# Designs tried in a protein design run: peptides against a protein of PDB entry 5KEZ. Part 117

Target 1, 320 residues: chain A of PDB entry 5KEZ
Amino acid sequence: NVAIYNPFRPWWERYQPVSYKLCTRSGNEDEFRNMVTRCNNVGVRIYVDAVINHMCGNAVSAGTSSTCGSYFNPGSRDFPAVPYSGWDFNDGKCKTGSGDIENYNDATQVRDCRLTGLLDLALEKDYVRSKIAEYMNHLIDIGVAGFRLDASKHMWPGDIKAILDKLHNLNSNWFPAGSKPFIYQEVIDLGGEPIKSSDYFGNGRVTEFKYGAKLGTVIRKWNGEKMSYLKNWGEGWGFVPSDRALVFVDNHDNQRGHGAGGASILTFWDARLYKMAVGFMLAHPYGFTRVMSSYRWPRQFQNGNDVNDWVGPPNNNGVI

## One batch from the design tools (peptide; made by RFdiffusion4, then SolubleMPNN)

Design b2_p17_7_s2 (from b2_p17_7, 8 letters changed)
Fold by OpenDDE base, seed 2:
Structure b2_p17_7_s2 (fold): chain B 320 residues (1-320), chain A 17 residues (1-17)
Amino acid sequence: as target 1 above (320 residues)
Amino acid sequence: SSNAYTDQYNKYRASLK
């Protein structure tokens, strides 16, 4: 991914890929392979956060400022480490003036235009699908158990399906023969937009962002909400079917006031309430649960915004 | 920060008004 130095190595640089090399601040491919092996050997499975909707931001300067030193040029859509070129992006398909998503009520914009400037890959192209599949298959062959598909809302479900159809079975060293990768798709659906979580049920599970948002309001006792109202928690609250849901109290985005949930989201900053929420989530039989393991950072609020919301995990001069 | 989901957050906040 791109190496950002202003601010200094933010967490979100990881979501701006310039190659599919397993070479990041977390380590190199050999170290990753070693970790996957060690984890699998003790029954801990690895699920990769796969960024396949886009490459880096269109405004990032060209050069070799990346975690593996790969050259890239956002301006010319040149990512030779893949390789991608201008033919592999949706620039010509997006019809907005800015090239970015401008109206989330237009499903076509949401899928074909750039998400906040991130160069949007042409996932309709078999070439692009194959390059992504190669990346994911390499991970599968290493021994990962599945994937979180980042920004799935911004990809056509059929394009996702086409990629998934190219995937290998899981590594038989640790998984039964014929096992398929576990897929869960990040789709922010709080209602009010044309794109629905149900559009993606055919590809795997989806993130249920209503879960953390609503649970937060209840535990915070907002709007007269009571814990007793959680008796029918799950489908009774309008959430997706349990067998399609991946649920969580918070994620890295809304923990920082990004994405979905706003101020209702409970985090470790409110330790007591957060423990209640996580405990309830683990106890209540709805969805596939995900527990967040995060870290403190020096929050500094200015005009209601944390100016340090970019801060990534503890590191030594950029090295994690 | 320049993350991918700022717009979505803003839309959510707007929906609460």
Scores: peptide ipSAE 0.032, ipTM 0.722, DockQ to the pose 0.134
Fold by OpenDDE base, seed 4:
Structure b2_p17_7_s2 (fold): chain B 320 residues (1-320), chain A 17 residues (1-17)
Amino acid sequence: as target 1 above (320 residues)
Amino acid sequence: SSNAYTDQYNKYRASLK
């Protein structure tokens, strides 16, 4: 991915890929392979946050400032390490003046235009699908168990399906023969927009952002909410079917006051309430649970915004 | 148009630039 130095190596640089090389601030491919092996050997499975909707931002300077030194040129849509070129992006497909998503009530824009400047891959192309599949298959062959698909809301479900159809079975050294990768898709659906979580049920589980938002409200006793109202928690609250839901109290985005959930989201900063929420989540059978492991950072609020929300996990001069 | 949550999401994504 792109190496960002201002601010210094933020967490979100990880979401600006320039190649599919397993070479980042977390380590190289050999180290990753070693980790996966060691984890699998003790029954711990690895799920990769796969950034396949886009490459890096269009405004990033061309060069080799990347975690593996790969050259890239956002301006010309040149990512030779893949390789991708101008043919592999939705520049011509997006009809907005800016090239970015301008109207989230237009599902076509949401999927075909750039997410705030992030170069949008043309996932309709078999070539692009295949390159992504190759990346994911390499990970599968290494021994990962599945994937979180980042920004799935911004990809056509059919394109995702086409990629998933190209995926190998899981590595039989650790998984039963014929096992398929576990897929969960990040889709922010809190209502009010045309893209629905149900659009993605065919591909795997989806993130249920209503879960954390509503649970936070209840635990906080906001708006007269009571714990007793959780009696029909799950589908009874309008959430997606349990077998399609990946649930969580918070994620990295809404933990920072961004993304879906707003102020109701509970985080480790509110330890007692957070533990209550997480405990409830783990005790309740609804959905596939995800527990957040985060970190403290020096929050600095200016005009209600944490100017240090970019801070990544503890690191040694950028190396995690 | 977008709702408040979408706006927050966009704000997050905007930080990637």
Scores: peptide ipSAE 0.031, ipTM 0.724, DockQ to the pose 0.079
Fold by OpenDDE base, seed 3:
Structure b2_p17_7_s2 (fold): chain B 320 residues (1-320), chain A 17 residues (1-17)
Amino acid sequence: as target 1 above (320 residues)
Amino acid sequence: SSNAYTDQYNKYRASLK
């Protein structure tokens, strides 16, 4: 991914890829392979956050300022380390004046235009699908158990399916023969927009952002909510079917006050309430649970916003 | 602290409540 120095090595630089090489702030491919092996040997499975909707921001300076040193040129859509070129992006398909998503009530725009300037990959192309599948299959062969698909809301479900159909079975050194990768898709659906979580059920589980938002409201006793109202927690609260849901109290985004869920989201900053929420989540049978492991950063609020919400995990000069 | 990615992304996510 791109190496961002202003601000200094933010967490979100990881979501601006310039190659599919496994050399990042966390380490090189050999170190990653070693970790996966060690984890699998003790029954801990690895799921990769796969950024496959886009490459880096269109305004990032060209050069070799990346975690693996690969050259890239966002302006010309040149990513030779893949390789991608201008033919592999949706620039011509997006019809907005800016090239970015401007109206989230337009599903086509949400999928075909750039997410906040991030160069949008043409996932309808078999070439692009194959390059992504190659990346994911390399990880599968290393021994990962599955994937979080980042920004799934911004990809056509059919394109995702086409990629998933190219994937290998899991590594038989640790998984039963014929096992398929576990897939969960990040889709923010709080209602009110045309894209629905149910659009993605066919590909795997989806993130249920209503879970953390509503649970936070209940635990905080907002709007007269009571714990007793959780008696029909899950589908009874309008959430997606349990077998399609991946649930969580917070994630890296809404932990920083961005959303979805706003101020209702509970985080480690509110330790007591957070432990209550996480405990409830783990005890309740609804959905597939995910627990957040985060870190403290020097929050600095200005006009109600944390100006340091970019801060990544503790690091040594950018190296985690 | 100023970044086009974070500004737009956070703005959208902040609107989801």
Scores: peptide ipSAE 0.052, ipTM 0.736, DockQ to the pose 0.373; fails the geometry check
Fold by OpenDDE base, seed 5:
Structure b2_p17_7_s2 (fold): chain B 320 residues (1-320), chain A 17 residues (1-17)
Amino acid sequence: as target 1 above (320 residues)
Amino acid sequence: SSNAYTDQYNKYRASLK
């Protein structure tokens, strides 16, 4: 991915890829392979956060300022380490003036235009699908158990399916023969927009962001909400079917007040209430549960916004 | 029309540049 120095090595630089090389601040491919092997050998499975909707931001300077030193040129859509070229992006397909998503009530913009400048891959192209599949298959062959698909809301479900259909079975060294990758898709659907979580049920599970948002409201006793109202928690609250839901109290985005959930989201900053929420989540049978493991950072609120929400995990002068 | 969550999302994603 791109190396960002202003702010200094933020966590979100990881979501601006320039190649599919397993060479980042987290380590190199050999180290990753070693970790996966060690984890699998003790029954811990690895699920990769796969960024396949886009490459880096269009405004990033061309060069070799990346975690693996790969050259890239956003201006010309040149990513030779893949390789991608201008033919592999949706620049001509997006019809907005800016080339960015301008209206989230327009599903075509949401899927065909750039997510705030992030170069949008032409996932309808078999070449692009194949390159992504090759990346994911390499990970599968290493021994990962599945994937979180980042920014799934911004990809056409059919394109995702086409990629998934190219995937290998899981590595038989650790998984039963014929096992398929576990897929969960990040889709923010709190209502009010045309893209729905149900659009993606055919590909795997989806993130249910209503879960953390509503649970936070209940635990905080906002708006007269009571714990007794949780008797029909899950589908009774309008959530997606349990067998399609991946649920969580917070994630890295809404932990910082980003994305979905707003102020209702409970985090480790609210330790007591957070423990209550996580405990409830783990005890309740609805959905597939995900527990957050995070870190503290020096929060500084200005006008209601944390100006340090970019701060990444603990590091030594950029080295994790 | 945009909702509060969409606005937050856009604000966050805008910071990725």
Scores: peptide ipSAE 0.028, ipTM 0.720, DockQ to the pose 0.077

Design b2_p17_7_s3 (from b2_p17_7, 9 letters changed)
Fold by OpenDDE base, seed 2:
Structure b2_p17_7_s3 (fold): chain B 320 residues (1-320), chain A 17 residues (1-17)
Amino acid sequence: as target 1 above (320 residues)
Amino acid sequence: SANAATDQYNKYVESLK
């Protein structure tokens, strides 16, 4: 991915890829392989956050400022380490003046235009699908158990399916023969937009963002909410079917929302309430649960916004 | 962060208050 130095190595640089090389601040491919093996050997499975919707931001300077030193040129859409070229992006397909998503009520824009300037890959192309599949298959062959698909809302479900159809079975050294990778898709569906979580049920589980949002209001006793109202928690509250849901109290994004994690979202910053929420989540039989492991950073609020929400995990001068 | 979806979500969460 791109190496960002202003601000200094933010967490979100991870979501601006310039290659599919397993070479980042976390380590190199050999170290990753070693970690996967050690984890699998003790029954801990690895699920990779796969960034496949886009490459880096269109405004990032060309050069070799990347975690593995790979050259890239956003201006010319040149990513030779893949390789991608101008033919592999949706620049000509997006019809907005800016090239970015301007209207989230236009599903075509949401999927064909750039997410906050991130160069949008032409996932309709078999070449692009194959390059992504090769990346994911490499990980599968190493021994990962599945994937979180980042920014799934911004990809056509059919394109995702086409990629998934190219995936290998899981590594038989640790998984039963014929096992398929576990897939969960990040889709932010809080209502009010044309793209729905149900559009993606065919590809795997989806993130249920209503879960943490609503649970936060209940635990905080906002708007007269009571714990007793959680009696029909889950589908009774309008959430997606349990077998399609991946649930969580907070994630890396909403933990950095306006204010302390974005109003209702509970985080480790509110330890008592957070423990209540996580405990409830783990106890209640709804969805596939995900528990957050995070870190403290020096928050500085200006006008209700944390100006240090970019801060990544503890590191030594950029080295984790 | 450089994520429009995150910003959208944050606005929604704040509206729940």
Scores: peptide ipSAE 0.026, ipTM 0.675, DockQ to the pose 0.106
Fold by OpenDDE base, seed 4:
Structure b2_p17_7_s3 (fold): chain B 320 residues (1-320), chain A 17 residues (1-17)
Amino acid sequence: as target 1 above (320 residues)
Amino acid sequence: SANAATDQYNKYVESLK
């Protein structure tokens, strides 16, 4: 991915890929293989946050400022380490003046235009699908158990399906023969937009962002809500079917006050309430649970916004 | 992730509730 130095190596640089090389702040491919092997050998499975909707931001300077030193040129859509070229992006497909998503009530824009300037891959192309599948298959062959598909709302479900159909079975060294990768898709659906979580049920589980948002409200006792109201928690609250839901109290985005949930989201900053929420989540049978393991960072609020929300995990001069 | 636009929109939607 792009190496960002201003601010200094933010967490979100990981979501600006320039190649599919397993060479990042966390280590190289050999180290990753080693980690996966060690984890699998003790029953710990690895799920990769796969950024396949886009490459890096269109405004990022061309060069070799990347975690693996790969050259890239956002301006010309040149990512030779893949390789991708201008033919592999939705520049011509997006009809907005800016090239970015301008109207989230337009599903076509949401899928075909750039997410906040991130170069949008033409996932309709078999070539692109295959390159992504190759990346994911490489990970599968290494021994990962599945994937979180980042920004799934911004990909056509059919395109995702096409990629998933190209995936290998899981590595038989650790998984039963014929096992398929576990897929969960990040789809922010709190209502009010045309894209629905149900659009993605065919591909795997989806993130249920209503879960953390509503649970936070209840535990905070906002709007007179009571814990007893959780009696029909899950589908009874209008959430997606349990077998399609990946649930969580918070994630890295809304933990920082961004996106779905807003101020209702409970985080480790509110330790007691957070523990209650996580405890409830783990105790309740609804959905597949994900527990957030985060870190404290030096929050600095200016005009209601944390100017340090970019701060990533504890690191040694950028190396995690 | 790392999408300020989505965050802003989602915050707006949430404010309507």
Scores: peptide ipSAE 0.028, ipTM 0.703, DockQ to the pose 0.110
Fold by OpenDDE base, seed 1:
Structure b2_p17_7_s3 (fold): chain B 320 residues (1-320), chain A 17 residues (1-17)
Amino acid sequence: as target 1 above (320 residues)
Amino acid sequence: SANAATDQYNKYVESLK
């Protein structure tokens, strides 16, 4: 991915890829293989956060300022390490003046335009689909069990399906023959927009962001909410079907909202309430549960916002 | 924030107050 130095190596640089090489501040491919093997040998499965909607920001300077030293040129859409060129992006398909998503009530903009300047891949092209599938199949070969598909809201469900159809069965060294990768898709559907979580049910599970938001209000006793109201928690609260839901109390994004938690969202910063929420989530039989593992950073609030919400995880390699 | 989706979510959560 791109190496960002202002601010200094933020967490979100990981979501600005310039190649599909397994070479980042988290480690190299050999270290990753070692981890996957050790985990699989004790029944712990690995699911990769796959960034396949886009490459890096359009305003990033060209050069080799990346975690694996690969050359890239956002201005010319040149990513030779893949390789991608100007033909592999949706620049000509997006109709907004800026090239970015400007109206989230326009589904075509949401999917064909750049997410905050991130170069939007033309997933309608078989070439692009194949390059992504190659990346994911490499991970499957290493022994991962599945994927979180980042920014799925910004990809057409049919394009995702086309990529998934190219995926191999899981590695038979650890999984039964014919096993398929576990897929869950990040879709932020809080209502009010044309893109719905149900658009993606055919590809796998979907993140249910209403879960953490509503649970936070209940645990905080906002709006007269009571724990007793959680009796029909899940579908009874208007959430997606349990067999399509991936649920969580917080994630890396909403952990960094206004007030370092985004209002109702509970995080490790509110330890007591957070433990209550996580405990409830693990006890209640709704959805596929995910528990957050994060880190502390030096929060500095200005006008209700943490100006240090960019701080990345602890790192000691200092080289990449 | 890192992306527009995060911003939208934060705005929604704030509206719940």
Scores: peptide ipSAE 0.025, ipTM 0.677, DockQ to the pose 0.103
Fold by OpenDDE base, seed 3:
Structure b2_p17_7_s3 (fold): chain B 320 residues (1-320), chain A 17 residues (1-17)
Amino acid sequence: as target 1 above (320 residues)
Amino acid sequence: SANAATDQYNKYVESLK
């Protein structure tokens, strides 16, 4: 991915890929293989956060400032380490003046235009699908158990399916023969927009962002909410079917920003309430649960926003 | 900001209002 130095090596630089090389601030491919093996050998499975909707930002300077030293040129859409070229992006398909998503009520814009400047891959192309599948299959062969598909809301479900249909079975050294990768898709659906979580049910599980939001409200006792109201927690609260839901109290996004996490979201900053929420989540049968493991950073709030929400994990000069 | 996560987060927060 791109190496960002202003601010200094933020966590979100990981979501600006320039190649599919397993060479990052966390380590190289050999180290990754070693970790996956060690984890699998003790029954801990690895699920990769796969960034496949886009490459890096369109305004990033060309060069070799990347975690693996690969050359890239956002201006010309040149990513030779893949390789991608201008033919592999949706620049001509997006009809907005800026080239970015301007109206989230337009599903076509949401999928075909750039997410805040991130170069949008033409996932309708078999070539692009194949390059992504190759990346994911490499990980599968290493021994990962599945994937979080980043920014799934911004990809057409059919394109995702086409990629998933190219995936290998899981590595039989650790998984039963014929096992398929576990897939969950990041889709923010709180209502009010045309893109729905149900659009993605056919590909795997989806993130249920209503879960953490509503649970936070209840635990905080906002608006007269009571724990007793959780008697029909899950589908009874308007959430997606349990077998399609991946649930969480917080994630790396909503633990940052507005109001030390934003709205009702509970985080480790509110330790007692957070433990209550996580405990409830783990005890309740609804959905597939995910627990957040994070870190403290020097928060600095200005006008209700943490100006240091970019801060990544503790590191040594950018190396974790 | 110049990242997908932040943009998605902002939309999420707005949807809660």
Scores: peptide ipSAE 0.028, ipTM 0.712, DockQ to the pose 0.148

